# Designs tried in a protein design run: peptides against a protein of PDB entry 3B8E. Part 224

Target 1, 230 residues: chain A of PDB entry 3B8E
Amino acid sequence: PFLIFIIANIPLPLGTVTILCIDLGTDMVPAISLAYEQAESDIMKRQPRNPKTDKLVNEQLISMAYGQIGMIQALGGFFTYFVILAENGFLPIHLLGLRVNWDDRWINDVEDSYGQQWTYEQRKIVEFTCHTPFFVTIVVVQWADLVICKTRRNSVFQQGMKNKILIFGLFEETALAAFLSYCPGMGVALRMYPLKPTWWFCAFPYSLLIFVYDEVRKLIIRRRPGGWVE

## One batch from the design tools (peptide; made by RFdiffusion4, then SolubleMPNN)

Design b2_p29_1_s4 (from b2_p29_1, 27 letters changed)
Fold by OpenDDE base, seed 5:
Structure b2_p29_1_s4 (fold): chain B 230 residues (1-230), chain A 29 residues (1-29)
Amino acid sequence: as target 1 above (230 residues)
Amino acid sequence: LLEELERFLEELKKLLERREKALREFEEE
């Protein structure tokens, strides 16, 4: 999904520092929490018919499903990015191909969609203003991801939220997101400018979408065992 | 999922870094 950033040549929506914060901060504790998650009782009771082939197929199917979830996450990030830039006068269509001029420090008169000129510094502030919301969007979407990762076949409602470590992971990533978003100096240190609290809600539809997607997927798996959706 | 996300984000990081490098090189020419 992020190939669109390369193809469209839009201003950078997600900084390297933000990615590192996701990988090292928000994903580490949840990943550990999932390692301690016990397998579903129904999966554990099923003897594999062919341990070699069935395991490989299941791993591929799981990877494919999570790839699709990753696409939804990316869409959520893009949505937040485009909304912020649109509020600052840059409509999505205008951003196409703009990156070269956007990143040029010698161009101080880049026009927005309404003819307002933006200096290099102003543009970079807006760009960095997108990094934090993109990060927060990923965190909010990851809430759904972490919840759905607890089960492969069963509904979240059936399995319940018994993993205390997972709940701690959700809290930790949220606390980290709040810290990075609102702590003074993060704009200078990490180029992550403070986020208005309202931006946290922009990701909620996508979290819900992921949750619904996974529940539907699991429902299909239960009704059609052996399908490619598993 | 988290491991896949991490791999995806790492690959994204590499792609973005390569792009930024290419853009800087283009600006210097």
Scores: peptide ipSAE 0.005, ipTM 0.258, DockQ to the pose 0.015; fails the geometry check
Fold by OpenDDE base, seed 1:
Structure b2_p29_1_s4 (fold): chain B 230 residues (1-230), chain A 29 residues (1-29)
Amino acid sequence: as target 1 above (230 residues)
Amino acid sequence: LLEELERFLEELKKLLERREKALREFEEE
């Protein structure tokens, strides 16, 4: 998210506070759940034949999976960001290069795509209005990621949701997202304004896309064992 | 509990602002 902010010179889609809440709150429980599941899978299955090569391959596979998942999460967040700004009169094309004028306190007549003038305060309100939906979008996408990561090679439909730790992680992330979105004072404290419940559903298509992508990936791996996708 | 949480969040905000300032200083360097 921050890289696109620098490259595109757009208004900040996700604040530092929200980034910290993601890194410390939402990513920690998934990481723990995955670590426990990996440990359990390593205990139950094949003795590592070659501990050095098998660890390296596993670390590379995990790193690539997390990298791809992170990119899809970022895309989902940016989609939500652009939709919210478009609903407020700022089309995506107009946001390109707007940061300098957007962050200038002395410019109170920044025009949107429809010629409406926005004060600095109004611009900051709409910017902060994007932070909460972006965060919630990441959490909803992470639901799909957690469900997918449970199964390295098998379809989610084959293993089911038997892992209590995974379910607890999903609940904790959702509870944190709800708390940050709806708790009084969070708008002032964290610059996260209250989210309309309808915005929770904006991320669902992306969660479905991740789910489909991973199922297709796993299907390819199962059909072509030893392919470049492994 | 809510007041303690608000104080905690305010302290976190101050820590984040200090970190952001340090990052800006590092980028200007």
Scores: peptide ipSAE 0.005, ipTM 0.266, DockQ to the pose 0.026
Fold by OpenDDE base, seed 4:
Structure b2_p29_1_s4 (fold): chain B 230 residues (1-230), chain A 29 residues (1-29)
Amino acid sequence: as target 1 above (230 residues)
Amino acid sequence: LLEELERFLEELKKLLERREKALREFEEE
């Protein structure tokens, strides 16, 4: 996401506060939940595995899966960002290179894709309107990631949602997302304007994509034990 | 993934903080 922001010189899709909330509020609790679940699963499934080889395989599996899922999350966030800006008159192509003029407070006539002029204040309102949906998109995609990560080899349908910590993490992320999205004053304090409920659904296709991707990955792992996907 | 995402987000955060700092400095000038 940041690389695209730098390379494309687009308006800032995420505020620093939203990133902090993602890192500390939404990613950490799930990560801890997964770490506990892995520890619990490793405690419960301790057949005498060679700790070096099994740890390495698990770390590689986790790293590759998570790298790919992280890219899908980023794509989901950017998709939401581009949809919001497009709905406000800024097509994705028009956003390329626009950052310099967008962030210039002395330029009050930045044109959108339809020739409408936007003042600095109006542009910042639209920018901050993107922050909340981007954050919510990441949270919704993280739901899928958490559900997926709960199952190493088995389908989510086979293991179910038994981890209380995972469920708690999902509720915490959702509660935080709801708080940041709908609490009065968040637009001023956190530069996160209220989110229309419809934007929660914008992330669902990406959550589904992640879910399908991981189920396919797990299916491949189950069919080809010891394959390159492990 | 979460660790990689956290690392990525942390790097993103650092970059955005630098940007926000630069923007604030520019706004104060």
Scores: peptide ipSAE 0.006, ipTM 0.261, DockQ to the pose 0.017; fails the geometry check
Fold by OpenDDE base, seed 3:
Structure b2_p29_1_s4 (fold): chain B 230 residues (1-230), chain A 29 residues (1-29)
Amino acid sequence: as target 1 above (230 residues)
Amino acid sequence: LLEELERFLEELKKLLERREKALREFEEE
């Protein structure tokens, strides 16, 4: 996901502090919730696991799921980033290679796609304006991720939402997102300017996409045990 | 492939963190 940022040399789409908040704040409770998730209905039908082989298989499966979901999360975040910059006059093509000049405080005449000159301060305001929506986009996408990761093979509809810790995790990450987005001083402390409420909905299509993708994946696994999708 | 991708993503995250730290230090100067 962040490969595009490095390769394209675009302005920073997401702040380090926000990344840390995602990793430490939004992932811990979900991880705990998954540990206490109700056993899948098919687990009881499995023979006792070989601890060595099954740990490796589980690590591979977790890595596969998180890798794929992480890519979709990044795509959602970058979409939000490009939309915000485009609304401020910077088309995606114009952002390619712009970072060097963007981050230079001595250059106060960086032109946007429409020939408008942007001071360093103005550019940084726009950059930090992108951080909050990017973060919120990731959180909203993580709602779907958290819900789908509770089961390996069973549909969310089959397993249900009985895990109170998982539900708590969804509220916790949402509350954290709201706090970081709207609490006074977060713009200075975390480089996260206040978010327009409408931007919360920008990630919903991606959350739905993840949900549908995982349900389809699980359906394929159920129909074809031992297939390449596992 | 996914393990490699995860490692790659983690390295990218670390690079991003270092870059933001440098940016904050620059803004405080």
Scores: peptide ipSAE 0.000, ipTM 0.242, DockQ to the pose 0.016; fails the geometry check

Design b2_p29_2_s1 (from b2_p29_2, 26 letters changed)
Fold by OpenDDE base, seed 5:
Structure b2_p29_2_s1 (fold): chain B 230 residues (1-230), chain A 29 residues (1-29)
Amino acid sequence: as target 1 above (230 residues)
Amino acid sequence: SALEEARRELLEKLKEIREEARRKIEELS
């Protein structure tokens, strides 16, 4: 998200607090994956493994999978961002290169896609309105990530969701998202304005996409062990 | 000012949680 902000020169879609919360969520995924990859291997009664070398291999595999999923997460977040801005009169094409004028406190007549002029304060309200939905979108997408991380090769449908760590992660992220979205003062303190409950559902297609992606990936791994998809 | 202070406190708590999570990841690695 930050890289796209710099490259496209669009208004900032994420605040510092949002970034921190994302990092916490994203850091938990590898930890869970590492813990349960070993458990999955033990259940499958595989040959004795070298703990040192196999940890490195697992970390690489997790990193690659997470990188791909992270791209889908970013797409989901930006989709929500663009929808919100479009609803407020800023079409995606108009946002390109707008950052310089957007962040200038002395420019109070920035025009939207329909010729409406926006003051600095109005623009910042719209920007901050995007922070919470962007974060919530990522959290909803991360639900799928947490679920799929229970196993590396087995389907979630086969293993189920009987995992205290995963359940804890799901509740933690959701509770944090709810707190940041609806607690009084968060709009001013953290630049995260309250979110309409309907926006929680905007990310569901992307969560489903990640879930389908991972199931397909796991299916390929099962059929072609050692392939490039791992 | 009170709201800014609350923001700072929350950010510090989030940083602490992040560091704890990192330590746990390192232990698992």
Scores: peptide ipSAE 0.000, ipTM 0.235, DockQ to the pose 0.088
Fold by OpenDDE base, seed 1:
Structure b2_p29_2_s1 (fold): chain B 230 residues (1-230), chain A 29 residues (1-29)
Amino acid sequence: as target 1 above (230 residues)
Amino acid sequence: SALEEARRELLEKLKEIREEARRKIEELS
């Protein structure tokens, strides 16, 4: 997400504290779940034709798949960011190059796309209002990610949600998102202002996209054992 | 046991986040 932020010079969509919340609060649970999840060995059940090459291909496949999922997560976050800013008068095109003026405390007349002037304090409120939904979006997308991480080959519908750690992770990250979004003082403490419940739905298309992507990927893998599908 | 361990680790990480947030707030104030 920082690459787009730097290249486009847009207002910060995800604060440092929010990033820490994602890295430590949400990504930790998947890591723990993966540590205890028994990897589906079915793809590897066939004796590798070339052990070195086949291991490398599998590692590359996994790395690319997770990279793609991460990209979808980032896109979901940015989508939510742009929607919120647009609803507050800042269209995406207007945000390009606005960062310098946005972050300047002494500029209190930054204009939105409709000519409304925004004080520094007002801008920071809107920025922090974006941090929470961005985080929530990541959490909602992580629901799909956590579920798909359970299986490499089989559909989620076939394996079910038997991993208690996975279920725990889903509840804990959701509870964390709710806590950060609605607990009084989070705006000051974590630079995360309260979120309208409707913003949770902004992430659902991306969560669904990840889910569909993974199910299709797994379907292809099942139909073509030993094939490399990126 | 694995669930309890995961819960403890998550809670510890949450505490760390809160502490870092507090430090950053203090640095900015």
Scores: peptide ipSAE 0.000, ipTM 0.230, DockQ to the pose 0.031; fails the geometry check
Fold by OpenDDE base, seed 4:
Structure b2_p29_2_s1 (fold): chain B 230 residues (1-230), chain A 29 residues (1-29)
Amino acid sequence: as target 1 above (230 residues)
Amino acid sequence: SALEEARRELLEKLKEIREEARRKIEELS
């Protein structure tokens, strides 16, 4: 998000505090879950014929899969960001290069895509309004990520959700998202304004996309054992 | 100003927690 902010010169979609909350609250539990699952899978997996090369290849494939999932997550977040800004009169094309004027407190007549003038305060309100939905979108997409991480080859429907760590992670992320979104003072303290409940659903298409992607991937792995997608 | 200070303190605490968590994860991994 920060890189795109710099490259595109758009208003900041996600605050630094929110990024830290993602790193602490959303990425840590999945990492622990993955560590446990790797340990569990290493116990359950047949010893690779060549432990060094096969393990490295498998790690690379997993890393690539997570990289792709991460891209989908980012796209989901940015989609939510653009939708909110568009709803407030700022179309995506108009946001390009707007950062300089957006962040200038002395400019109180920044025009949106429809010619409406926005004061600095109003711009900051809408900017901060985007932070929470972006974060929530990431959390909701991470639900799918957590669920798909449970299995490498088997469908989620086949193995079920018995991993207590994953379940705990889901609740923790959700609780954190709810806390940051609805706790009084978070808008001022963290620049995360309250979120309409409807925005929680904005991420669902992307979560579904991740599920479909992973199920297709797993299906390919099952049908073509030893393929490059494994 | 007080709010910004509180925010900074919170950020620092979060960073500390993050680093501690990373260390613990690395120890467990």
Scores: peptide ipSAE 0.000, ipTM 0.241, DockQ to the pose 0.079
Fold by OpenDDE base, seed 2:
Order: sequence, then structure tokens, then C-alpha cells
Structure b2_p29_2_s1 (fold): chain B 230 residues (1-230), chain A 29 residues (1-29)
Amino acid sequence: as target 1 above (230 residues)
Amino acid sequence: SALEEARRELLEKLKEIREEARRKIEELS
């Protein structure tokens, strides 16, 4: 997310503290849970694998936990960010390269896509309004991501939600999201303004799409073992 | 500039934490 921010020179969609909360608070427990569940599932369902295969499994698990999930989460967060800014008059194309002027305290006439001028304070309010929804979107998307990553080949509907650690992780993430979103003082302390309840659902279509995509992927893998889709 | 520097330092720390977490996961697997 931060790399996209630097490369695109867009207004900061996610605060530094929020990034820390994602990396340390939300991703760690679920990632450990996922690794544990996959290891257990592989032990129970497969004959003792060659050590080389086990290493490959571990590398794939790490890649899914820290690479794939993180990327999907970032995309979901950015989606929400762009939606919020678009609703406030800033279309995605207009945001490209706008950061320099956006962060300049002396520029109080930054124009949106419709010619409306925004003061520095107004811009920062909109920016900080995006921080909480971005974070919450990551959490909501993570619900789906964690569930889909639970199995490699089997449908989520077949294996169910048996991992207590995963459930605990999901609960912890949700509780953290609620705390950061609604606890008084978070706007000042973390630059995360209170979230309208409607924004919790902004990521749901995206989460659903990810879920459907993964189920389709798994279906293809089951029908065509050894395909490139693995 | 100071804020950007602080952000860089924080990102480096986060990278280290992630790498450590990956190592721990590898050890547990």
C-alpha cells in the first residue's frame, strides 16, 4: 500500500499507525493460524510427504499469508479509498500526482474533479476519513481471504470453520477494527475518524468476488489436477 | 522530510518483524 502511495503520488490512503495495526495486530495471528491449519490438514490428509514437498508447502503458505493476502487486502482498501474520494469529488484519475499539492499547507485551493476548491483542512479531513474505512475494508476482505486460504483444493464449504485459532484471529481483527473505528480519541491519536456503519459493507462485494474467484480456482484445480492455476 | 524519514524507519522495522514472523512460521511448520 505504501509503495503504491509513493509511486502514484496520491493522497495517503492509509496512515502509518494503521499499517502497523494491520501488520502487527491483524495479520500475525491469522497467518500463524493459517500455517498451523494447513500443516495439520496436510499431515492428516496426505501420506508422509518428501521433505522437499514440505518445504514447498511452507513456502507456498508463507507466500499466501504474507504476499497474496496482503496484496488482495491492499487492493480492497484502495478500492474503498477511491470510492470515498470519488464521492467527495476526487476521481481516481485526478488523484494521480495530486499528493504534492494535497499535502501542502499553503495551498488552500486544490481543485477536485468538478472544480470545487478544497482547503488544506478540508483535504485532511477527507484523507483521515479514508483511513478508517481503508482499515476496516482490509479486515473485511481478510475474512474472506483467511477462509479461502484455509484449504488448497477443497471448498470452504467442505472443510468448515474448525480452526479455533482462526476464529479467534478473526474475532480479534474485528474487535480491533471496531475499537479503532469507534473509540473516542482515535481521530486525534491515530488519524482515524469514526466510521459510518455503511462503510463496513463497502468491501463486501469485493470480498464476495475474491471468494467466488477462489472457489472457481479450486474447482478448476479439482477438475484438472496439475494445471497452471495452482 | 522528518515525517517521511520516520515513515521509512517504521517500514524498515515492519519489514524486520515480518521476516522474523516468517522464520518462526517456517520453524513451526
Scores: peptide ipSAE 0.000, ipTM 0.191, DockQ to the pose 0.045

Design b2_p29_2_s2 (from b2_p29_2, 27 letters changed)
Fold by OpenDDE base, seed 4:
Structure b2_p29_2_s2 (fold): chain B 230 residues (1-230), chain A 29 residues (1-29)
Amino acid sequence: as target 1 above (230 residues)
Amino acid sequence: KELEEARRELERKIAEIRREAAEKIAEAS
């Protein structure tokens, strides 16, 4: 997110507080959940055909799969960001290169895509309005990510959700997102302004995409044991 | 310094949420 902010010169989609919330609230619990799932999931139970070569290949495939999921997550976050800014009059194309003028407190007449002028204060309000939805989008997408991490081969429908740590992680992320989004004073204290409940659903297509991606991957693995996707 | 203070406050709130979540899971189990 920050790299895209620099490269595209767009208004900052993800604030420092939001980054901290991801690191402390969303990334840590999934990592713990995965550590516990190693005993329950088929990830570690599947013996490599050749321990020397297949272990390396499997690690690469796992890394690639999680890398792809991470890209989908980022795409979901940016989608939400662009939708919110578009609803406030800033189309994605107009945001490109706008950062310099956007962050300049002395420019109080930055025009949106429709010719409306925005003061510095107004721009910062809409910027901070994007921080919360970006975080919430990540959390909602993480729901799917956490669930699919349970197994490598078996469908979620076959394996079920037996890991209490996974459930704990889902609850923690959701509770944190709700707290940061709706607790009074968070806009002032953490620059995370309240979010309309409807924005929680903005990430659902991307969560579904992750589910479909993983189920298709697992289906291929089941149909072609020892294939390149395994 | 401000970021560190905000981080500490956030960590305290996360710890509280974790406790509440653990209690709810325990009740549901």
Scores: peptide ipSAE 0.000, ipTM 0.259, DockQ to the pose 0.330
Fold by OpenDDE base, seed 2:
Structure b2_p29_2_s2 (fold): chain B 230 residues (1-230), chain A 29 residues (1-29)
Amino acid sequence: as target 1 above (230 residues)
Amino acid sequence: KELEEARRELERKIAEIRREAAEKIAEAS
């Protein structure tokens, strides 16, 4: 997410502390759960024909899974970010290159897409308003991502939610999200302003979409083994 | 104000570290 911020020169969608909370607090347990479940599902069901190639394949598979999850999470977060800013008058196209003026304390007349002028303080309030929803969106997307990543070939409905570590991870990240979103002082300490309950639902359509997409993908893989869709 | 400046500086440093890490990963791959 931070790379996109730099490349696009948009206002910062996710604060440094929030990024650290994701990297250290939210992703740890789910990552361990995913690694455990992948080891169980992919390694145990496939007789290792070639231990060297199978180990390399497993490492590549884990790396790809983490990379894909991270990308989907970032996309979900950025979606929420753009929605919030659009609701406040900043269309996505207008945000491109706006960072320089956005972060300048001496510019108090930054215009939105509708010609409304925003003071530095107002801009920072909107920026910080995005931090909490971005984080929460990542958590909500992770619910779907973790569920879909349980197996490469099997439907979630076929394997079920047997991994207790996964379930624990989901509760932990949700509890953390709730704590950071609603605990008094988090707005001051972490620049995570209180989240309206409606924003929890902003990620749900996206989570549903990726869930459906992954189930369709898995269905195609099952019907056409060895296809490019893997 | 000082805290905000420090935060911005930290964010810049983190960005730089991530870039360097990405470059190193790309070189190693």
Scores: peptide ipSAE 0.008, ipTM 0.235, DockQ to the pose 0.027
Fold by OpenDDE base, seed 5:
Structure b2_p29_2_s2 (fold): chain B 230 residues (1-230), chain A 29 residues (1-29)
Amino acid sequence: as target 1 above (230 residues)
Amino acid sequence: KELEEARRELERKIAEIRREAAEKIAEAS
């Protein structure tokens, strides 16, 4: 998210508080659940394989999982961001390069895509309105990530949702997202304004995409053991 | 106002550090 913010010079889609909430609140339980599941899967199924090759495979799987999942999460977040700004009169093309004027408190006449002038305060309200949906989008996409990461090789449908840590992680992320989105005072305290329930559904296509992508990846790995996809 | 300015300055510094990191990653890739 931050790289796109710098490269595209768009208004900040994700605040520092939301980043901290993701890192401390949402990413911690998934990371722990993945670590435990990896340990359990390695203990229960694998005869002692060569430690060097297993470490390399684990590092590649972790790097691919975090890298690709992170990209899809970012895409989902940016999609939600652009939809919200478009609903408020700022089309994606107009946002490119707008950051300098957007962040300038002395410019109170920034025009949207329809010629409406926005004050600094109005712009910041719209910007902060994007923070909560961006966070919620990440959480909804992380549901798919958690479900996918439960199995390295097997389909989620084969192993099921038996991991209590995974279920707890899903619940905690959802509860945190609901709390930050709907608790009174979060707009003032955390700059996270209330989220319309419809925005929860905006991320579902991306969660489904991640799920399908990983199931296809796992299917390819199962059909071609030792291929370039490992 | 001072706290908001300090926050903006911190956000600018974080942005600069992340930009430098991104440039280093891009050069290494």
Scores: peptide ipSAE 0.006, ipTM 0.234, DockQ to the pose 0.023
Fold by OpenDDE base, seed 3:
Structure b2_p29_2_s2 (fold): chain B 230 residues (1-230), chain A 29 residues (1-29)
Amino acid sequence: as target 1 above (230 residues)
Amino acid sequence: KELEEARRELERKIAEIRREAAEKIAEAS
């Protein structure tokens, strides 16, 4: 998300604090999962055939899988961002290069796509209105990860522990999203204004997309073990 | 300073949410 912000010079789609919350939340579940996998490996006294290469391969596979999911999450967030701005009169094409004028406090007559003038304060309200839906979209998309993990062919013990950790992580993120969206003062403290409940549903198509993507990936892996998709 | 205080408050609330979530999962398991 931040890279697109820099490259496109668009108004900030997601606040730095919310980005930090996402990074901390999304990295916690994988880190804990890896810690438990290592602990289980140690308990089972199974020496990895090649501890250096097998560990690196697993870390790379996990990194790639989460990288792909993260990309879809980012796309979902940006879709929500562009929809909100379009509803407020800013078409996506008009946002390109607008950041300089958008962030200038002395320019109070920035025109939208329809010629309406926006004050600095009004622009910042619209910007901050995008932060919460963007964050919530990412959280809702992560719900698909729960379904993905349930369908993995892991040992009953590994699956049980991973499911508990994943449920815990998703619950934490969802509760955090609800807190940031509806707790008084978050608009001032974190620049996240209250979210209309309808925006929670805007992310469901992307959750479905991730689910379909993972099922297709799993199907390919089942049909072609050892393929590049692994 | 206000941002730092807000971060600390958020961290405390996250810790509380984590605790509550852990308790609920423990009860549901």
Scores: peptide ipSAE 0.000, ipTM 0.223, DockQ to the pose 0.378

